# Peptides against a protein of PDB entry 5VVV, part 140

Target 1, 276 residues: chain A of PDB entry 5VVV
Amino acid sequence: FLCGVVEGFYGRPWVMEQRKELFRRLQKWELNTYLYAPKDDYKHRMFWREMYSVEEAEQLMTLISAAREYEIEFIYAISPGLDITFSNPKEVSTLKRKLDQVSQFGCRSFALLFDDIDHNMCAADKEVFSSFAHAQVSITNEIYQYLGEPETFLFCPTEYCGTFCYPNVSQSPYLRTVGEKLLPGIEVLWTGPKVVSKEIPVESIEEVSKIIKRAPVIWDNIHANDYDQKRLFLGPYKGRSTELIPRLKGVLTNPNCEFEANYVAIHTLATWYKSN
Target 2, 276 residues: chain A of PDB entry 5VVV as posed
Amino acid sequence: FLCGVVEGFYGRPWVMEQRKELFRRLQKWELNTYLYAPKDDYKHRMFWREMYSVEEAEQLMTLISAAREYEIEFIYAISPGLDITFSNPKEVSTLKRKLDQVSQFGCRSFALLFDNIDHNMCAADKEVFSSFAHAQVSITNEIYQYLGEPETFLFCPTEYCGTFCYPNVSQSPYLRTVGEKLLPGIEVLWTGPKVVSKEIPVESIEEVSKIIKRAPVIWDNIHANDYDQKRLFLGPYKGRSTELIPRLKGVLTNPNCEFEANYVAIHTLATWYKSN

## One batch from the design tools (peptide; made by RFdiffusion4, then SolubleMPNN)

Design b2_p21_3_s4 (from b2_p21_3, 13 letters changed)
Fold by OpenDDE base, seed 5:
Order: sequence, then C-alpha cells, then structure tokens
Structure b2_p21_3_s4 (fold): chain B 276 residues (1-276), chain A 21 residues (1-21)
Amino acid sequence: as target 1 above (276 residues)
Amino acid sequence: SIEELYKKSKERYKKEALADL
C-alpha cells in the first residue's frame, strides 16, 4: 500500500530542505511514499524533453538519497502530454533518455502523467492509434518494459476523476482501453468522483476499479489549494471511509502549496491509514 | 507556445477544482 504525499500542485515547488523535512515526517508517521510531480518544474512538464543540468542532477541525486535514508519510496513523475507526438519514435527515445538519466540518479520508481491535457491527438497520432487512450497506453507500456518493469510504475489517466469521464466512469471508452491494454504491473492514479473530492464513496472506487481492472492509487486533492491562493486547508483528512484501504493500492495526498500548512493534513492521513 | 499549452492546462484544472467549492 502506497501512503504519503504527492508534490503535484501548480505553483512554486518545495525547496530541497522542505522535501527532506517531509521525508523525516513521513517516516515518523509510518508513511512510505513521495511522488515528485511539481507542475512548475520545467523539466517535469513544459520542457520534459530537457535533460537535467549537472547542478540539477546533484540536487536530485541528493534528494533521492535522502528519501532512501528515511525509507521513503521516491517516485519520479514526468508529464510529456502537453506536446508529445506518441507515434514519433524520436519522442519515445527522448522520454527513454530522460528516464535513463533519472535512473542514474538512483531512482527506481516512476510515473507517467497525462493529467490536464486535451483529448485530441495530432494528425500523425490519429494515423497510428485508434484513440488517445491507445496512444497513451502504448507509450506507457513501452516505457515500463524499457525500464525493466520497475516494482512501482504509476500512470495518471487524462480521465483521472469521475467528472472527466465521458460519458461516465463505467462506460468510458478511454478507461476501458486503459483497463484492457495497460500492463497489469502499472498502477493507475485517481482523484475520486471529482478533481477535489470532498467525499470518496466505496461504490465509486468499486466502479472505477472494475473498468481499469485494478485497485487505483488515490491522488487526493482534499488539501490542495493551488486553484485558490486565498484558501488554506488546515482541517483533517476526512470523507474517506477506512473501508477504502483494502480496495486501494495507495493514497498520496496533494496538499497545500505552503509546506508549513500541511502538518494536520499529513498527520491525519497517517492516523486514517493506521486505523484499518 | 508550450507556455500557452501549460496555461490552458492549469486553467482547465482550476476551473474543475473550483466548480465543487
């Protein structure tokens, strides 16, 4: 069971010292996972093709080493979906080389994120792939196999919540394709019925699990505030039955952008997890 | 531009995140 934090917000990423402090807190609270997915890391999302500099490499190696010291699984995410051409073998090879570089930093766990992108493929991809889901699954499976089938590999679908599913969760052709064709060792990220789910009913997890043919990992936006800079979410982790725990592969909270605001959010997630 | 694609991505997320508040 993956339980911890995703740094997955839009806005200024946490500094390396905050991330190390996070790992110390995660270990202390018996949480086990950190997903590196800051939207404003240029080399994660906008400039995903660009290799890390020597200085950036040293920082990431130090961060990955610190995660290992605190027994926290460091998952490196990349979000190529803004402008990737899935059918172009040069794009696939560029993605491979980027993940090879991160593997050299000592990273062993990875994620491919296709969140917050358009459902439309370019003309070249339409000639090769029968749907957007087929294109995403093809590259995800190829990358997963290329990396030697790592123990933890995550996929974030473009339809990552109930409100993004067309026509709905149980009838989504996109999620059906993901369920049928995504390799079984690849985990699927999900935010619940909504982008920010006040509640995640058990029945909603049973519905999505059936179509994706696996238990999801929750990317939990309950404490996310990057959508409204006037709000801080200082309340406890709530609106999730402990009956979800045996039906999930994990829960990763995407909390407030302000690192210091997240004590209650993360601590109460840990209490929730240990209550099952 | 890639910056415009990023901005549209962020706006899509924010719109849906705010729809439930």
Scores: peptide ipSAE 0.700, ipTM 0.957, DockQ to the pose 0.887
Fold by OpenDDE base, seed 1:
Structure b2_p21_3_s4 (fold): chain B 276 residues (1-276), chain A 21 residues (1-21)
Amino acid sequence: as target 1 above (276 residues)
Amino acid sequence: SIEELYKKSKERYKKEALADL
């Protein structure tokens, strides 16, 4: 069971010392996972093709080493979906080389994210792939196999919540293709019925699990504030029954952008997890 | 531009996140 934090917000990423302090807190609270997915890391999303510099490499190696010191699984995410051409072998090779670089930093766990992108493929991809889901699954399976089938590999679908599913969760052709064609060792990220789910009913997890043919990992936006700079979410982790735990592969909270605001959010997630 | 694609991505997320409040 993956339980911890995703740094997955839009806005200023946390500094390396905040991330190291996070790992110390995660260990102390018996949490085990950190997903590196900051939207404003240019080499994560906008400029995903660009290799890390020597200085950036030293920082990432130090961060991954610190995660290992605190027994925290460090998952490196990349979000190529803004402008990747899935049918272009050069794009696939560029993605492979980027993940090879991160593997050299000592990273062993990875994620491919296709969140918040347009559902339309380019003309070249339409000639090769039957749908957008087929294109995403093809590259994800190829990367997973290329990395030697790592123990933890995550996929974020473009339909990552109930409100993004057409016509609905149980009938989505996109999620059906993901469930049928995504290799079984790849985990699927999900935010619940909504982008920001006040509640995640058990029945909603049973519905999505059936179509994707696996238990999801929750990307939990309950404490996310990057959508409204005037709000801070200081309340406890709530609206999730402990009956979800045996039906999930994990829970990763995407908390407030302000690192100092997240004590209650993360501590109460840990209390919820240990109450089962 | 890639900056325009990023901006549209962020606006899509924000619109849905705010609609559910």
Scores: peptide ipSAE 0.707, ipTM 0.958, DockQ to the pose 0.874
Fold by OpenDDE base, seed 4:
Structure b2_p21_3_s4 (fold): chain B 276 residues (1-276), chain A 21 residues (1-21)
Amino acid sequence: as target 1 above (276 residues)
Amino acid sequence: SIEELYKKSKERYKKEALADL
């Protein structure tokens, strides 16, 4: 069971010292996972093709080493979906080289994120792939296999919540393709019925699990505030039955952008996780 | 531009996140 934090917000990424402090807290609270997915890391999303500099490499190596020191699984995410051409072998090779570099930093767990992108493929991709889901699954499977089938590999679908599913979760052709074609060793990220789910009913997890043919990892936006900088979510982790735990592969909270605000959010997630 | 695509991505997320509140 993956339990911890995703740094998955829009806005200023946490500094390396905050991330190290997070790992200390995660270990202390018997949480086990950190997903590196800061949307404002240019080399994660906008400039995903760009290799890390020597200085950035040293920072990431240090961060990954710190995660290991605190027995936290460091998952490196990349979000190529803004402008990738899935059918272009050069794009695939560029993605491979980027993940090779991160593998050299000592990273062993990875994620491909296709969140918050347009559902439209370019003309070249439409000639090769029958749907956007087929294009995403193709590259995800290829990368997963290329990396030697790492123990933890995550996929974030473009339809990552109930409200994004067309026509709905159980009938989504996109999620059906993901469920049928995504390799079984690849985990699927899900935010619940909504982008920010106040509640995640058990039935909603059973519904999505059926179509994706696996238990999801919850990317939990309950404490996310990057959509409204005037809000700060200081409340406990709630609206999730502990009956979800045996039905999930994990829960990764995407908390407030303000690192210092997240004590209650993360601590109460840990309490929730240990209550089962 | 890639910055425009990023901005549109962010605004899409924000719109849905706010609609869900």
Scores: peptide ipSAE 0.705, ipTM 0.958, DockQ to the pose 0.929
Fold by OpenDDE base, seed 3:
Structure b2_p21_3_s4 (fold): chain B 276 residues (1-276), chain A 21 residues (1-21)
Amino acid sequence: as target 1 above (276 residues)
Amino acid sequence: SIEELYKKSKERYKKEALADL
């Protein structure tokens, strides 16, 4: 069971010292996972093709080493979906080389994220792939196999919540393709019924699990505030029954952008997890 | 531009996240 934090917000990324302090807190609270997915990291999303510099490499190696010191699984995410051409072998090879570099930093767990992108494929991809889901699954499976089938590999679908599913969760052709074609060792990220789910009913997890043919990992936006800078979410982790725990592969909270605000959010997630 | 695509992505997320509140 993956339980911890995703740094997945839009806004100023946490500094390395904040991330190390996070790992210490995660260990202390018996949480086990950190997903590196900062939207404003240029080499994560906008410039995903760009290799890390020597200085950036040193920082990432230090961060990955610190996660290991605290027995925290460091998952490196990349979000190529803004401008990737899925059918182009050069794009696939560029993605491979980027993940090879991160593997050399000592990373062993990875994520491919296709969140917050347009569903429209380019002309070249439409000639090769039957749908956007087929294109995403093809590259995800190829990368997963290329990396030697790492123990933890995550996929974030473009339809990552109930409100993004067309026509709905159980009838989505996109999620059906993901469930049928994504390799079984790849985990699927989900935010619940909504982008910011006040509640995640058990029935909603049973519905999505059926179509994706696996238990999801919750990317939990309950404490996210990057959508409204006037808000700060200091309340407890709530609206999730502990009956979800045996029905999930994990829960990763995407908390407030302000690192110092997240004590209650992360501590109450840990209490929730240990209450099963 | 890639910056415009990023901005549109962020605004889409924000709009949906705010609609859920």
Scores: peptide ipSAE 0.695, ipTM 0.957, DockQ to the pose 0.923

Design b2_p21_4_s1 (from b2_p21_4, 10 letters changed)
Fold by OpenDDE base, seed 3:
Structure b2_p21_4_s1 (fold): chain B 276 residues (1-276), chain A 21 residues (1-21)
Amino acid sequence: as target 1 above (276 residues)
Amino acid sequence: SLEEKYQEAKERAKELAREAS
């Protein structure tokens, strides 16, 4: 069971010292996972093709080493979906080289994220792939196999919540393709019925699990505040029954942008996880 | 531009999150 934090918000990324402090807190609270997915990190999303500099490499190696010291699984995410051409072998090769570099930093767990992108394929991709889901699954499976089938590999669908599913969760052709064709060792991220789910009913997890043919990992935006600068949610992790735990592969909270505001968010997630 | 596409996607995601909250 993956339980911890995703740094997945829009806004100023956390500094390396904050991330190390996070790992210490996660270990202390018997949480086990950090997903690196800061949307405003240029080499994560907008400039995903760009290799890390020597200085950035040193920082990432140090961060990954620190995660290991605290027994925290460091998952490196990349979000190529803004401008990747899925049918172009050079794009796939570029993605492979980027993940090879991160592997050399000692990273062993990875994620491919296709959240917050246009669902329209370019003309070249339409000639090769039957749908957007087929294109995403193809590259994800290829990368997963290329990396030697790492123990932890995550996929974030473009339809990552109930409200994004067309026509609905159980009948989505996109999620059906993901469920049927995504390799079984790849985990699927999900935010619940909504982008910010006040509640995640057990029935909603059973519904999505059936179509994706696996238990999801919750990307939980309950404490996210990047969408509303006036919001600071300091309340407990709530609206999630502990009956979800045996039906999930994990829960990763995407908390407030303000690092110091997240004590209650992360601590109450840990309490929830241990209550099962 | 790529920057414009990123910003449009960001603002759309934030709007959808506000509507969902």
Scores: peptide ipSAE 0.523, ipTM 0.924, DockQ to the pose 0.934
Fold by OpenDDE base, seed 5:
Structure b2_p21_4_s1 (fold): chain B 276 residues (1-276), chain A 21 residues (1-21)
Amino acid sequence: as target 1 above (276 residues)
Amino acid sequence: SLEEKYQEAKERAKELAREAS
């Protein structure tokens, strides 16, 4: 069971010292996972093709080593979906080289994220793939296999919540394709019925699990504030029955952008997780 | 541009999150 934090917000990424402090707190609270997915990291999303510099490599190696020191699984995410051409072998090769570099930093767990992108393929991809889901699954499976089928590999679908599913969760052709064709060792991220789910009913998890043919990992936006930085979400982790735990592969909270605001959010997630 | 695509996607995502919250 993956339980911890995703740094998955828009806004100023946390500094390395904050991330190390996070790992210390995660260990202390018996949480086990950190997903590196800061949307405003240029080499994560906008400039995903760009290799890390020597200086950036040293920082990432130090960060990954710190995660290991605190027994926290460091998952490196990349979000190529803004401008990748899925049918172009050079794009796939570029993605492979980027993940090879991160593997050299000592990273063993990875994520491909296709959140917050247009649900349209370019003309070249339309000639090769029958749907956007087929294109995403193809590259995800290829990358997963290329990396030697790592123990933890995550996929974030473009339809990552109930409100994004067309026509709905149980009938989504996109999620059906993901469920049928995504390799079984790849985990699927999900935010619940909504982008920010006040509640995540058990029935909603059973519904999505059926179509994706696996238990999801919750990307939990309950404490996310990147959409309204005038607000701080200082309340406890709530609106999730502990009955979800046996029906999930994990829960990763995407909390407030302000690192210092997240004590209650993360601590109460840990209490929730240990209460089962 | 790529920057415009990123900003547009970011603003759409934020709007959808606000509507959901």
Scores: peptide ipSAE 0.581, ipTM 0.938, DockQ to the pose 0.928
Fold by OpenDDE base, seed 1:
Structure b2_p21_4_s1 (fold): chain B 276 residues (1-276), chain A 21 residues (1-21)
Amino acid sequence: as target 1 above (276 residues)
Amino acid sequence: SLEEKYQEAKERAKELAREAS
């Protein structure tokens, strides 16, 4: 069971010292996972093709080593979906080289994210792939196999919540393709019925699990505040029954952008996880 | 531009998150 934090917000990324402090807290609270997915990190999303510099590499190596020291699984995410051409072997090779570099930093767990992108494929991809889901699954499976089938590999669908599914979760052709064609060793990220789910009913997890043919990992936006800079979410982790735990592969909370605001959010997630 | 695509996607995501909250 993956339980911890995803740094997955829009806004100023956390500094390396904050991330190391996070790892200390995660270990202390018996949480086990950190997903690196800061949307405003240029080499994560906008400039996903760009290799890390020597200085950036040293920082990432130090961070990954710190995660290992605190027995935290460091998952490196990349979001190529803004401008990748899925059918172009050069694009696939560029993605492989970027993940090879991160593997050299000592990273062993990875995520490929297709959140917050348009459903439209370019003309070249439309000639090769039957749908956007087929294109995403093809590259994801290829990357997963290329990396030697790592123990933890995550996929974030473009339809990552109930409100994004057409016509609905159980009938989505996109999620059906993901469930049928995505290799079984790849985990699927999900935010619940909504982008920010006040509640995540057990029945909603059973519904999505059926179509994706696996238990999801919750990307939990309950404490996310990047959409409203005037608000801080300081309340406890709530609206999730402990009956979800045996029906999930994990829970990763995407909390407030302000690192110092997240004590209650993360501590109460840990309490929830240990209450089962 | 790539920057415009990023900003448009970001603002859309934030709007959808606000509507969901």
Scores: peptide ipSAE 0.579, ipTM 0.938, DockQ to the pose 0.937
Fold by OpenDDE base, seed 2:
Structure b2_p21_4_s1 (fold): chain B 276 residues (1-276), chain A 21 residues (1-21)
Amino acid sequence: as target 1 above (276 residues)
Amino acid sequence: SLEEKYQEAKERAKELAREAS
């Protein structure tokens, strides 16, 4: 069971010292996972093709080493979906090289994220793939196999919550393709009924699990505040029954952008996780 | 541009998050 934090918000990423402090807190609270997915990290999303510099590599190596020291699984995410051509072998090769570099930093766990992108494929991809889901699954499976089928590999769908599913979760052709074609060793990220889910009912997890043919990892935006900087979510982790735990592969909270605001959010997630 | 696509996606995500919250 993956339990911890995703740094997945828009806005100023946490500094390396904050991330190290996070790992210390996660260990202390018996949480086990950090997903590196800061949207405003240019080499994560906009410039996903760009290799890390020597200086950036040293920082990431140090960060990954720190995660290991605190027994925190460091998952490196990349979000190529803004401008990738899925059918182009050069794009796939570029993605492989980027993940090879991160693997050399000591990273063993990875994520491919297709959140917050246009559903339209380019003309070249339309000639090769039957749908956007087929294109995403194809590259995800290829990358997963190329990396030697790592123990932890995550996929974030474009339809990552109930409100994004067309026509709905249970009838989504996109999620059906993901469920049917995504290799079984790849985990699927899910945010619940909404982008910010006040509640995640058990029935909603059963519904999505059926179509994706696996227990999801929750990307939980309950404490996310990047959409409204005037709000700080200082309340406890709530609206998630502990009955979800046996039905999930994990829970990763995407908390407030303000690092120090997250004490209650993360601590109460840990309490929730231990209460099963 | 890529920056425009990023910003549009970001603003759309924020709007949807506000509506959901």
Scores: peptide ipSAE 0.527, ipTM 0.929, DockQ to the pose 0.923

Design b2_p21_4_s2 (from b2_p21_4, 8 letters changed)
Fold by OpenDDE base, seed 5:
Structure b2_p21_4_s2 (fold): chain B 276 residues (1-276), chain A 21 residues (1-21)
Amino acid sequence: as target 1 above (276 residues)
Amino acid sequence: SLEEKYEKAKERTKELYRADS
């Protein structure tokens, strides 16, 4: 069971010292996972093709080493979906080289994110792939196999919540293709019925699990504030029955952008997880 | 541009998050 934090917000990423302090807090609270997915890291999303500099490499190696010291699984995410051509072998090779570099930093767990992109393929991809889901699954499976089938590999679908599913969760052709064609060792990220789910009913997890043919990992936006920086979400982790725990592969909270605001959010997630 | 695509996606996501909140 993956339980911890995703740094998955828009806005200024946390500094390396905040991330190390996070790992210490996660270990202290018996949480086990950190997903590196800061949307404003240019080399994560906008410039995903660009290799890390020597200085950036040293910082990431130090961060990954610190995660290991605190027994926190460091998952490196990349979001190529803004401008990747899935059918282009050079794009696939570029993605491989980027993940090879991160593997050299000592990273062993990875994520491919297709969140917050248009549900459209370019003309070249339409000639090769039957749907956008087929294109995403093809590259995800190829990368997963290329990396030697790592123990933890995550996929974030473009339809990552109930409100994004067309026509709905149980009938989504996109999620059906993901469920049928995504390799079984790849985990699927999900935010619940909504992007910011006030409640995640058990029945909603049973519905999505059936179509994706696996238990999801919750990317939990309950404490996310990147959409309204005038608000701080200081309340407890709530609206999730403990009956979800045996039906999930994990829960990763995407909390407030303000690092120091997250004590209650993360601590109450840990209390919830231990109450099973 | 790529930046315009990123900013458009960011603003769309913020609008969706606000609608869900």
Scores: peptide ipSAE 0.436, ipTM 0.904, DockQ to the pose 0.915
Fold by OpenDDE base, seed 1:
Structure b2_p21_4_s2 (fold): chain B 276 residues (1-276), chain A 21 residues (1-21)
Amino acid sequence: as target 1 above (276 residues)
Amino acid sequence: SLEEKYEKAKERTKELYRADS
């Protein structure tokens, strides 16, 4: 069971010292996972093709080593979906080289994210792939196999919550393709019925699990505040039954942008996880 | 541009977050 934090917000990323302090807190609270997915990191999303510099490499190596010291699984995410051409072998090769570089930093766990992108393909991809889901699954499976089938590999669908599914979760052709064609060792990220789910009913997890043919990992936006700079979410982790735990592969909270605001959010997630 | 695609996606997502919250 993956339990911890995703740094998955828009806005100023956390500094390396905050991330190390996070790992210490995660270990102390018997949490086990950190997903590196800061949307405003240019080499994560906008400039995903760009290799890390020597200085950036040293920082990432130090961060990954710190995660290992605290027994925290460091998952490196990349979000190529803004402008990747899935049918272009050069694009696939560029993605492989980027993940090879991160593997050399000692990273062993990875994520491909297709969140927050237009639900369409370019003309070249439409000639090769029968749907957007087929294009995403094809590259994800190829990368997963290329990396030697790592123990933890995550996929974020473009339809990552109930409100994004057309016509709905159980009938989505996109999620059906993901469930049928995505290799079984790849985990699927999900935010619940909504982008910010106040509640995640058990029945909603059973519904999505049926179509994706696996238990999801929850990307939990309950404490996310990047959408409203005037709000801090300081309340406890709530609106999730402990009956979800046996039906999930994990829970990763995407908390407030302000690192110091997240004590209650993360501590109460840990209490919830231990209550099962 | 790539920046315009990023900002458009970001603002759309923020609007959806506000509508869902």
Scores: peptide ipSAE 0.436, ipTM 0.904, DockQ to the pose 0.915
Fold by OpenDDE base, seed 4:
Structure b2_p21_4_s2 (fold): chain B 276 residues (1-276), chain A 21 residues (1-21)
Amino acid sequence: as target 1 above (276 residues)
Amino acid sequence: SLEEKYEKAKERTKELYRADS
């Protein structure tokens, strides 16, 4: 069971010292996972093709080493979906080289994120792939196999919540393709019925699990504030029955952008997780 | 530009998050 934090917000990324402090807190609270997905890291999303500099590499190596020191699984995410051409072998090769570099930093766990992108394929991709889901699954499977089928590999669908599913979760052709074609060792990220789910009913997890043919990892936006930085979400982790735990592969909270605001959010997630 | 695509996606996401919250 993956339990911890995703740094998955828009806005100023946490500094390396905050991330190290996070790992210390995660270990202390018996949480086990950190997903590196800061949207404002240009080499994560906007400039995903660009290799890390020597200085950036040293920072990431140090961060990954610190995660290991605190027994926290460091998952490196990349979000190529803004401008990738899925059918272009050069794009696939560029993605492979980027993940090879991160593998050299000692990273062993990875994520491909296709959140917050348009469903439109370019003309070249439409000639090769039957749908956007087929294109995403193809590259995800290829990368997963290329990396030697790492123990933890995550996929974030473009339809990552109930409100984004067309026509709905159980009938989504996109999620059906993901469920049928995504390799079984790849985990699927999900935010619940909504982007910011106040509640995640058990039935909603059973519904999505059926179509994706696996238990999801919850990307939990309950404490996310990047959409309204004038608000801090200081309340406890709530609106999730503990009956979800045996029905999930994990829970990763995407909390407030303000690192110091997240004590209650993360601590109460840990209490919830240990209540079984 | 790529930056305009990123900012457009960011603002759209923020609007969706506000609508769902």
Scores: peptide ipSAE 0.450, ipTM 0.908, DockQ to the pose 0.925
Fold by OpenDDE base, seed 3:
Structure b2_p21_4_s2 (fold): chain B 276 residues (1-276), chain A 21 residues (1-21)
Amino acid sequence: as target 1 above (276 residues)
Amino acid sequence: SLEEKYEKAKERTKELYRADS
C-alpha cells in the first residue's frame, strides 16, 4: 500500500531542504511514499525532453539518497503529454533517455502523467493509434518494459476523476482501453468522483476499479490550495472511509503549496491509514 | 505556444478545483 505525499500542485516547488524534512516526517508517521510531480518544474512537464544539468543531477541524487535514508519510496514523475508525438520513435527514445538519467541517480520507481492535457492527437498519431488512450497505453507499456518492469510504476490517465469521464466512469471508452491494454503491473492514479473530492465513496472506487481492472492509487486533492492561495485547508483527512484501504493500492495526498501548512494534512492521513 | 498550452491547462485546472470546492 503506497501512502504519503505527491508534490503535484501548480506553483513554487518545495526546496530540497523542505523535501528532506518531508521524508523525515513521513518516516516518523510510518508513511512510505513521495511522488515527485511539481507541475512548475520545467524539466518535469514543459521541457520534459531536457536532460538534467550537472547541478540538477547532484540535487536529485541527493534527494533520492535522502528518501532512501528515511525508507521513503521516491517516485519520479514525468508529464510529456503537452507536446509529445506518441507515434514518433525519436520522442519515445528521448523519454527513455530522460528516465535512464533519473535511473542513474538511483531512482527505481516512476510515473507517467497525462493529466491536464488536451484529448486531441496530432495527424501522425491518428495514423498509428485508434484512440488517445491507445497512444498513451502504448508508450506507457513500452517505457515500463524498457525500465525492466519496476516494482512501482504509475500512470495518471487524462480522465483521472469521475467528472472527466465521458459519458461516465463505467462507460468511458478511454478508461476501458486503459483497463484492457495497460500492463497489469502498472498502477493507475485517480482523484475520486471529482478533481477535489470532498468524499470518495466505496462504491465509486468499486466502479472505477472494475473498468481499469485494478485497485487505483488515490491522488488526493482534499488539501490542495494551488487553485486559491487565499484558502488554507487545515482540516483533517476526512470523507474517506477506512473501508477504502483494502480496495486501494495507495493514497498520496497533494497538499497545500505552503510546506509548513501541511502538518495536519499529512498527520491525519497517517492516522487514517493506521486506523485499519 | 508551449507556454500558452501550459497556462491554459493551469487555469482550466484552477477553475475545476474552484467548482469542486
Scores: peptide ipSAE 0.426, ipTM 0.898, DockQ to the pose 0.909

